# Peptides against a protein of PDB entry 3ESW: the designs that were tried, part 2

Target 1, 322 residues: chain A of PDB entry 3ESW
Amino acid sequence: NNIDFDSIAKMLLIKYKDFILSKFKKAAPVENIRFQNLVHTNQFAQGVLGQSQHLCTVYDNPSWHSIVLETLDLDLIYKNVDKEFAKDGHAEGENIYTDYLVKELLRYFKQDFFKWCNKPDCNHCGQNTSENMTPLGSQGPNGEESKFNCGTVEIYKCNRCGNITRFPRYNDPIKLLETRKGRCGEWCNLFTLILKSFGLDVRYVWNREDHVWCEYFSNFLNRWVHVDSCEQSFDQPYIYSINWNKKMSYCIAFGKDGVVDVSKRYILQNELPRDQIKEEDLKFLCQFITKRLRYSLNDDEIYQLACRDEQEQIELIRGKTQ

## One batch from the design tools (peptide; made by RFdiffusion4, then SolubleMPNN)

Design b2_p21_1_s1
Fold by OpenDDE base, seed 2:
Structure b2_p21_1_s1 (fold): chain B 322 residues (1-322), chain A 21 residues (1-21)
Amino acid sequence: as target 1 above (322 residues)
Amino acid sequence: SNKEKLKKIAEELKEKIKELE
């Protein structure tokens, strides 16, 4: 009996696809109850949910993408990408070209476009006066600052002229295209939008220990790649744990298609206690939010994303950072 | 052989199913 191996393979693939798709169907009533109880009883879970409601969707704004592309020096960016791509002897390969694009965007953003602002310059004394600035604390936004999703304003007094300078912590990334300055939050916020504006699959990574960065999905590498705009870093997930000797407990990635605990990619040593939530509850939470984000997707999209998720989980377990 | 390919796929699927349970 010639076992039609092709027919068996097709049947197995269909059954497997159906099985995977069954996991992404609308949550059962029991899962909804578990989710509601978790977010009402666990502050960390509530925080992750709150972040997901913003970070998973805010960057998927076509009007913002247009504004970004109109604001950036695209001619310079593409000229540099083309130049670097040509040096490596690659004649073709859209997938690897995108890696060069992200590397150039990191360069351009850090070197040419955005500025680190530990302390603002004095509005009265002008440039390079941040050394004269004394922090007085933080206050709520004024009426103008409030237009740009400002949660807090840092207040500084100039030791030289005595004038007050306000450093509003804007969360509106379009306002950041104008101000072109900030800390890790502003850097990551705007840079996430920039990457999204080029049509890339991007996640915002939140670290509980006061840092944030990006991941982009490299089609060339076929994996999520660490991207830190502050550091001009590409594919260096070890920089925090190893180079900075940073202690960390949680790294959560927020993307349009899912929420993923990526702690294993970044927490290589000096792990802090993961005491904010039970591991099973965190896993459940991320999966539940991910299911919700995928409810509008078709079966093929869900299946492709599930395959990607599985590959990532295997990567995270195996520690195959090359 | 197609048999070996199918065995590999079946094993990969079995492992994947187990990891997802």
Scores: peptide ipSAE 0.012, ipTM 0.421, DockQ to the pose 0.518
Fold by OpenDDE base, seed 4:
Structure b2_p21_1_s1 (fold): chain B 322 residues (1-322), chain A 21 residues (1-21)
Amino acid sequence: as target 1 above (322 residues)
Amino acid sequence: SNKEKLKKIAEELKEKIKELE
């Protein structure tokens, strides 16, 4: 009896696909109740849900992508990418080109495009006057600032001329293309949009301990890659825990296709107590939101994403940044 | 051999199932 091993393998793969797809079916009534109870009773869960409602979809705006691409010096960017790509002897069409693009975008963004703003320059005294600025506190946005999703405005007084300078904390990334300055929030917000504008798979990573960064899915490396625009960092997830000796409790990645606890990628030492939610409830929450984000996808898309998720979970468990 | 391929697939599936539990 010649066992048709190929037929058996195909049947196993089909059953496996069906099993994976079954996990992404509409949530059972019990899961919906659990979810509702969790987000109503746990503040951290409510926060993760609230962030997911914004961060998972806000960057998937074709109009914004067009504005970004019209605003960036694409000729310079691609010239530099092509130069570095050719220098390393890669053949045209290799998936590694996208990694070079992301690295150049990091360079371009930090060096040529965006500015770190500890304190604003004085609007009256001009450039390089931030040293003369004294913080007076924060206030709500004015009528003009409110048009650009501004929640807070930092107020500064110039010690030289006595004038007040406003530093609105804009959450509108299109406004950030104009202002071209900010802190980690503005940097990550606009840079996430920039990466998305190139058609890349990008996640926004929120750290509970007041930092934010991106992840890019490298088709060459076949994994999620740490990307920090503030640091011009590519594939250095250790920088926070090791280089900064930062204490952290939670890192949550928000993307169009899912919400993932990526804490294990970034929290390598100095872990703070994870006491905001039960680990099982956080896992459930992320999976539940991820299922919702995938409800409109076809079976093949769901399967491909599930395979990616599995690979990521293996990576996160093994601690092997391969 | 097809048997080895199937064993590898079965092992990969077993690992994946364990990682999904």
Scores: peptide ipSAE 0.011, ipTM 0.424, DockQ to the pose 0.384
Fold by OpenDDE base, seed 3:
Structure b2_p21_1_s1 (fold): chain B 322 residues (1-322), chain A 21 residues (1-21)
Amino acid sequence: as target 1 above (322 residues)
Amino acid sequence: SNKEKLKKIAEELKEKIKELE
């Protein structure tokens, strides 16, 4: 009897699909108890949960997407994307076009749109006066600043005129479309929204050692791609550990469809102790939050995302950051 | 061979299962 290996493979794939789908069913009472206990007893777990409640959903706002698209120079962006796409002779490739779009958005954002603000300019002396600014510390937002999700305001004194300049650290990305300046937090926040506004699959990556960046899911490369708006960097996950010699302990990615420990992608050397949570508890936490984020999805969507998750885990284990 | 394809799929599935455990 000729063993129909194709039929056996199909049956195995069906059983595998059913097995995967079974993991995304409603959490058992024991899992809920474990989750509640972990979040109440572990500060790092509480922090990850708190970040997930914001970062996983905040950028999925159609009204914000419209405001972003109305604010950007779309004609310039698409002109540059079309120009670079045409050079590489790709006659067909809707998937690779998106990689060119992300690369142009990185260029446009850093070169044309947003500014790094180590120190603000003096409000009285005008442009290019940041060199004259002395930090006095931080304070809470005033009544106007508080309207734009401002947690802290950095205070500076001008050495030339003696006036005080306020640098509010806005967390409202729509306000950042107006201010056009910030540090890594403001850059990553607004750039994450920009990428989302083009309908892209994007995650916000939080590093415990005071840096943040994005990941974009490239349909062309069929993987998550490192994206840092501050560095105009595309697919260079090694820049922190190798180029900067940065010491790091945790990198956590937050997206609409999941929370993932991506530390293995970015922590290539100089690893700091991972002592904030047990590895098993962190794995459980990320899986539990991811499961909750997917509760409204259908079986096919759940299965496709699970296949993507598995491919990512294989990539992270094999160290095949090309 | 179809047997080698099935072995490869089974190995990939086993690796995926281990990563999910």
Scores: peptide ipSAE 0.014, ipTM 0.446, DockQ to the pose 0.390
Fold by OpenDDE base, seed 5:
Structure b2_p21_1_s1 (fold): chain B 322 residues (1-322), chain A 21 residues (1-21)
Amino acid sequence: as target 1 above (322 residues)
Amino acid sequence: SNKEKLKKIAEELKEKIKELE
């Protein structure tokens, strides 16, 4: 019996495609009930849902992309990318050019564009006066600061002149193009928008233990790549667990096409208790939100994304990061 | 072996999945 393995393989592919597409159909009533109960009863699930409602869609703004591209020194950026690509990239094909672009954007952002702000400079004394600043606490935004999605303002007093300096924690990334300073939140927020403005597939990664970074989908590497603008880091997911010896419990990635628990990529040692939600419920939650984000996509787009999801899950299980 | 045949099918499926990507 010549088992036509080619015919079997074709039938398996068709059945697999149909099976995958069936998972992304409208949620069954039982799934909706489970979801509603989970987000009503579990605070961590409420937090993940709330973040997804913002982070999955906020960066998909064409007007913001235009403002970003008009603000950046594109001539400098592409000059540097072209220079690095000309050295090593031609042998690897056109897809590697985007990896060079992301690496240059990391360099440009950290070295030329944005500033780390542990403490602000004194508004009266001028530049390099942050050492003279004493924190007085935090307060709500004033009427002007409130225009730029500001939840908190840090207040500092200058030890030299006695004047008060306000450091608004802006969440409007367009305002951050003007202020060009912040901590991990402002860095990751604006850098996520910058990457999106170049038409890249980007996720915002939230860590429960007070850090945030990005992931970029590299067509060259055919996987999600760790990107930290604060660290000028590309493809170094180990830096938190190994280099910083950071203890972590959850890392959740938020993108336009899905929400994914990426904890296994970043939590390599010193894992904290994952006691905020049942693992099965977290998996269900991420899948349910992902399904909702994909409701408007066609069958081919859904299938392509599902193949990426499967490859990522295999990667995360095998622990074969570099 | 059935194992080698299954491995080859899995590799071919993986390649076809990549072509669909």
Scores: peptide ipSAE 0.006, ipTM 0.398, DockQ to the pose 0.108

## One batch from the design tools (peptide; made by RFdiffusion4, then SolubleMPNN)

Design b2_p22_5_s4
Fold by OpenDDE base, seed 2:
Structure b2_p22_5_s4 (fold): chain B 322 residues (1-322), chain A 22 residues (1-22)
Amino acid sequence: as target 1 above (322 residues)
Amino acid sequence: DEEDKKIEELKKLIEEAIKKSK
């Protein structure tokens, strides 16, 4: 009996698809119990859940995308992208153009659009007066600051004029289009929205050790690419562990379609103890949240994302062996 | 881990089946 290997292959592919899809079906009661127990008993798990409720969905706002695109110098951006694309002359297809776009957005954002604010300038003395500013601490937002999702306001006194300057830490990225200044949080927040506004697949990466950055899914490279707006960095996941010699324990990526522990991409050396949660519980948590985020997707979308997730996991395993 | 193993086994079976169909 000639084994119809084509028929067997098709049957196996169907069974494989069904198996993958079965993982993304509605959670079993036991999984819900495990999840509830985990988030109620583990503070780190609760934090990851809380972040996912915001970061996985907040940037999927079409009205914000329009405001971003209306605010940016798109003519300059596309002119520069076209110029760089034309230099490299590679018939590498339309997919590489997006990598050039992200690189230009990094340049534009850092050089032309946004400013690093370690200390604010004195509101009374004017520009280039940050050196005269002494931190007095932090306060809650006032009534005006509260309109822009402000949780904390840093208070500074000018050593020259004695006046108080407020530096509100706005979490509203639309307000950041106006203020055009901040630290890693504001940079990453607005830059994540900017990338999303161009229709890109973007994740917000939270590092427990007080840094944040983006990942962009490059269709050209067929992988998640490290993107740090503060550093104008594209595809340099090693900069924290190697260049900065930063000690890190957790890097968690938050996207519309999932939550992923990406620590293996960024923590190449100087790993801090991963003692906040059991590894199996973190894996379960990320998978459970990811499953919830995908509940509205069709079977083909779920399958495509699951294939992407698996390729990423393979990449993350291989990267430690090089 | 058991599910990931099942996936990897199934992938290998598919790859082998595809390879034998060529």
Scores: peptide ipSAE 0.009, ipTM 0.424, DockQ to the pose 0.723
Fold by OpenDDE base, seed 3:
Structure b2_p22_5_s4 (fold): chain B 322 residues (1-322), chain A 22 residues (1-22)
Amino acid sequence: as target 1 above (322 residues)
Amino acid sequence: DEEDKKIEELKKLIEEAIKKSK
């Protein structure tokens, strides 16, 4: 009896699809109660929920994408991408082109476009005067700064002229296209929007230990790829734990299609206590938020994303087989 | 989790069936 393996494979795929889709049905009353209790009783869970309400949707703004694309030197970017792509002997239409684009965007952003701001220059003395700046503390935004989603303004005094310089910590990424400066928060915020403006699948990664970066879904590599605009880093998730010897407890990725604990990708050594939430409750929280983000998607979209989720979970368990 | 085990089992079965169909 010739076993029709093709028929069996098709049947298994249907059953698997149905099984996956069953997980993404509307939340049961018990799950809703568990979720409400968790976010009400656990501050870390409340923080993750609050971040998800912003970070999962804010970058999906077509008007912002247009403003970004009009602001960037696209001719320079694509010229450099095409040059490096051709140099490595790739043909047009290969999925690897997008990896070259992200690498060039990292170069362009760090080298040509954005500036690290440890301290601002003195508004009176001009450029390259940050060495003369003494921090006085932080205050709330003024009426002008408040227009650009500013939560905090760092205040500096110039040791040379005695004038006060304000460094507003803007959360509006469109304002960052004008200011062209910041720290890891401003870098990651604007760079996340830049990547999204090219139609890329991007997540914002929040680390509890005061760092932030991106992940890009590479169609060529068929996985989420670490992207740090501050470091001009592509696919180097080890830089924090190994190169910096950074101690970390949580890394949470926020995207339009889900919230994922990606700590296992980045915390390779020097793990801090994960004492902010129970592991089972964090897993539940991320899954519950992800499920809500997918409520409007069709069965095929849900299935495709669930396949990606499962591949990522396997990757995170096995570690990078380099 | 029991669900994660079922998913991995289903994936293996599908991969094996696809390999045998080629």
Scores: peptide ipSAE 0.009, ipTM 0.409, DockQ to the pose 0.671
Fold by OpenDDE base, seed 5:
Structure b2_p22_5_s4 (fold): chain B 322 residues (1-322), chain A 22 residues (1-22)
Amino acid sequence: as target 1 above (322 residues)
Amino acid sequence: DEEDKKIEELKKLIEEAIKKSK
């Protein structure tokens, strides 16, 4: 009996697809109970859920995308991308163009568009006066600042003129298009929106140890790529653990299609205790939230995303980004 | 969990298949 290996392979693929799709069906009552108990009893789980409710959806705003594209110098950006693509990209195919776009957006954002603000300039003395600024503390937003999703305002006094300067920590990325300054939070927030405005698949990565960055899904590399706007960094996940010698416990990626523990990509050494949640409960939590985010997707979309998820999990286990 | 074991087995099978396809 000639074993029809092609028919067996097709049947296995169908069964595998059905199995994958079954995991993304409506949650069983037991899973809902486990989820509810976890988020009510574990503060870290509650925090991850709260972040997912914002970060997974906030950047999927077509009106914001239009405002971003109207604000950026698109002629300069595409001119630079075309120039780099013409040198090296033609040999690698059209998919590499998006990698050049992200690299140029990193350059443009850091060099031409946005500014690092450790301390603000004095509103009275003008530019390059941040050296004269003394922190007085933080307070709540005023009535104007509150319009732009401001949680806190840092207060500074100028040592030269004695005037007070306010540095509101805006979470509204459209306001950041105007202010064009901030720290890692403002940088990552606006840069995530910028990447989304070009129709890219982007995740916001939260690190428990007070840093944030992006991941972009490269169609050329066929994987998630580390992107840090503060560092103008593309595909350098090692910079935190190796270059900065940073100690870290958790890195969680938040995207429209899922929540993923990406700690293994970034925590290469000096791992801090992962004592905030059981590993099985964190895995369950991320999968459960991901399942909810995919409820409106069709079977083919769910299957394609599940295949991508499995490839990412293999990558994270192997520890090879290259 | 029996399902996690099946996923790990499937991952191993995929890894072995990828290794054999090289």
Scores: peptide ipSAE 0.007, ipTM 0.383, DockQ to the pose 0.247
Fold by OpenDDE base, seed 4:
Structure b2_p22_5_s4 (fold): chain B 322 residues (1-322), chain A 22 residues (1-22)
Amino acid sequence: as target 1 above (322 residues)
Amino acid sequence: DEEDKKIEELKKLIEEAIKKSK
C-alpha cells in the first residue's frame, strides 16, 4: 500500500489550518463573560485593555505616515543605509536591507533628529540652559497644549532669569516632530510612528517598571527584534535586565495584529513578582484582545499571523536558540 | 465525517509509528 505521503501531508496541513483558524473565530459567550469579568475586576487587565485600544491602532494613520516621511531627511537616511548596506557586501533586494534601515533610523533619530529632555532649556536664556532649571511641579495643559494630546505639563523655573518654562508631555507624535524632544515616552511614541511610516511591522512594548520601547518584525531574522530609540539599540533585549540590572515584572507588546506578553524576552533576571494578574488570565486577556484585532482579517492572514505567533512563543519558551 | 474518520485513522497510524520508532 503506497502511502500517499503527499495526500496525507496535505490533509494534515488542511486540518492544522482549520484548527488554527478555529481559534480565531468569534469568541464564545463564555469567553466574553470571562473577558468582561476580568477587565472589570482586575486593574492590570483593565490597563492592558486600555493601552491596547490606543497603541494597537493609533500608529496606523496614513496621514501621519505622510507627515513623518515629509519631515524626515529621507535622502540622508537612505544614503546612509545604502552606504552601510554596500559596505557589508549585500545584494540589493535582500530582506536584510530593512534591518539596515531600522539601524539607520535609530542612528538618525538619536543623533540627528530627537533630543533627550531631562529638563528643558530656558525659553529665555536659550540653548544649553537646562542646568539652570528647577522643577516646580506639574500641572494640566493650557488650551494650546491640550490640542496635542497633552496630559501633563512639567513646570520649570530658570535660576538665572527667573522665567517659567513649560515642558508639555505631548502624546501626539505629530507634535513631537516639531518639539524634537522628550523622555522615553516621547521617544518611543514618535519612533514607533516613524517605523510604521516605513511600512514596517512594529509593536510598542510597555514595561510596567516605567520604560517603553519598540519591536520590529525583521523579515530577514524572521522574528521580532528589540528596538530602543533611546538607546539606539537593535536586537539587544537583554540591556534592561542584564546591562541595567533593572527589575521588571511585565513587558507587554502592543501591535495592530495583537497583544503579546513578551516578558520572557526582556526579563532575564531580577524578576519582580508577577502578582498583578494570574498568568492564565493574562494569557487569556492577550489572546482575547489579539483575536479581536484579527476579526477583519482573512483566513490566510490569520494563518500567517498564527504561524508567526507560534514561532514567537517557541522563541520565548526556548530562549534564543543559539 | 469521512475526513474526520480518515484523520483519526491517520492519528492512530502516526501514534503507532511513533511507538515503533521508540
Scores: peptide ipSAE 0.005, ipTM 0.335, DockQ to the pose 0.095

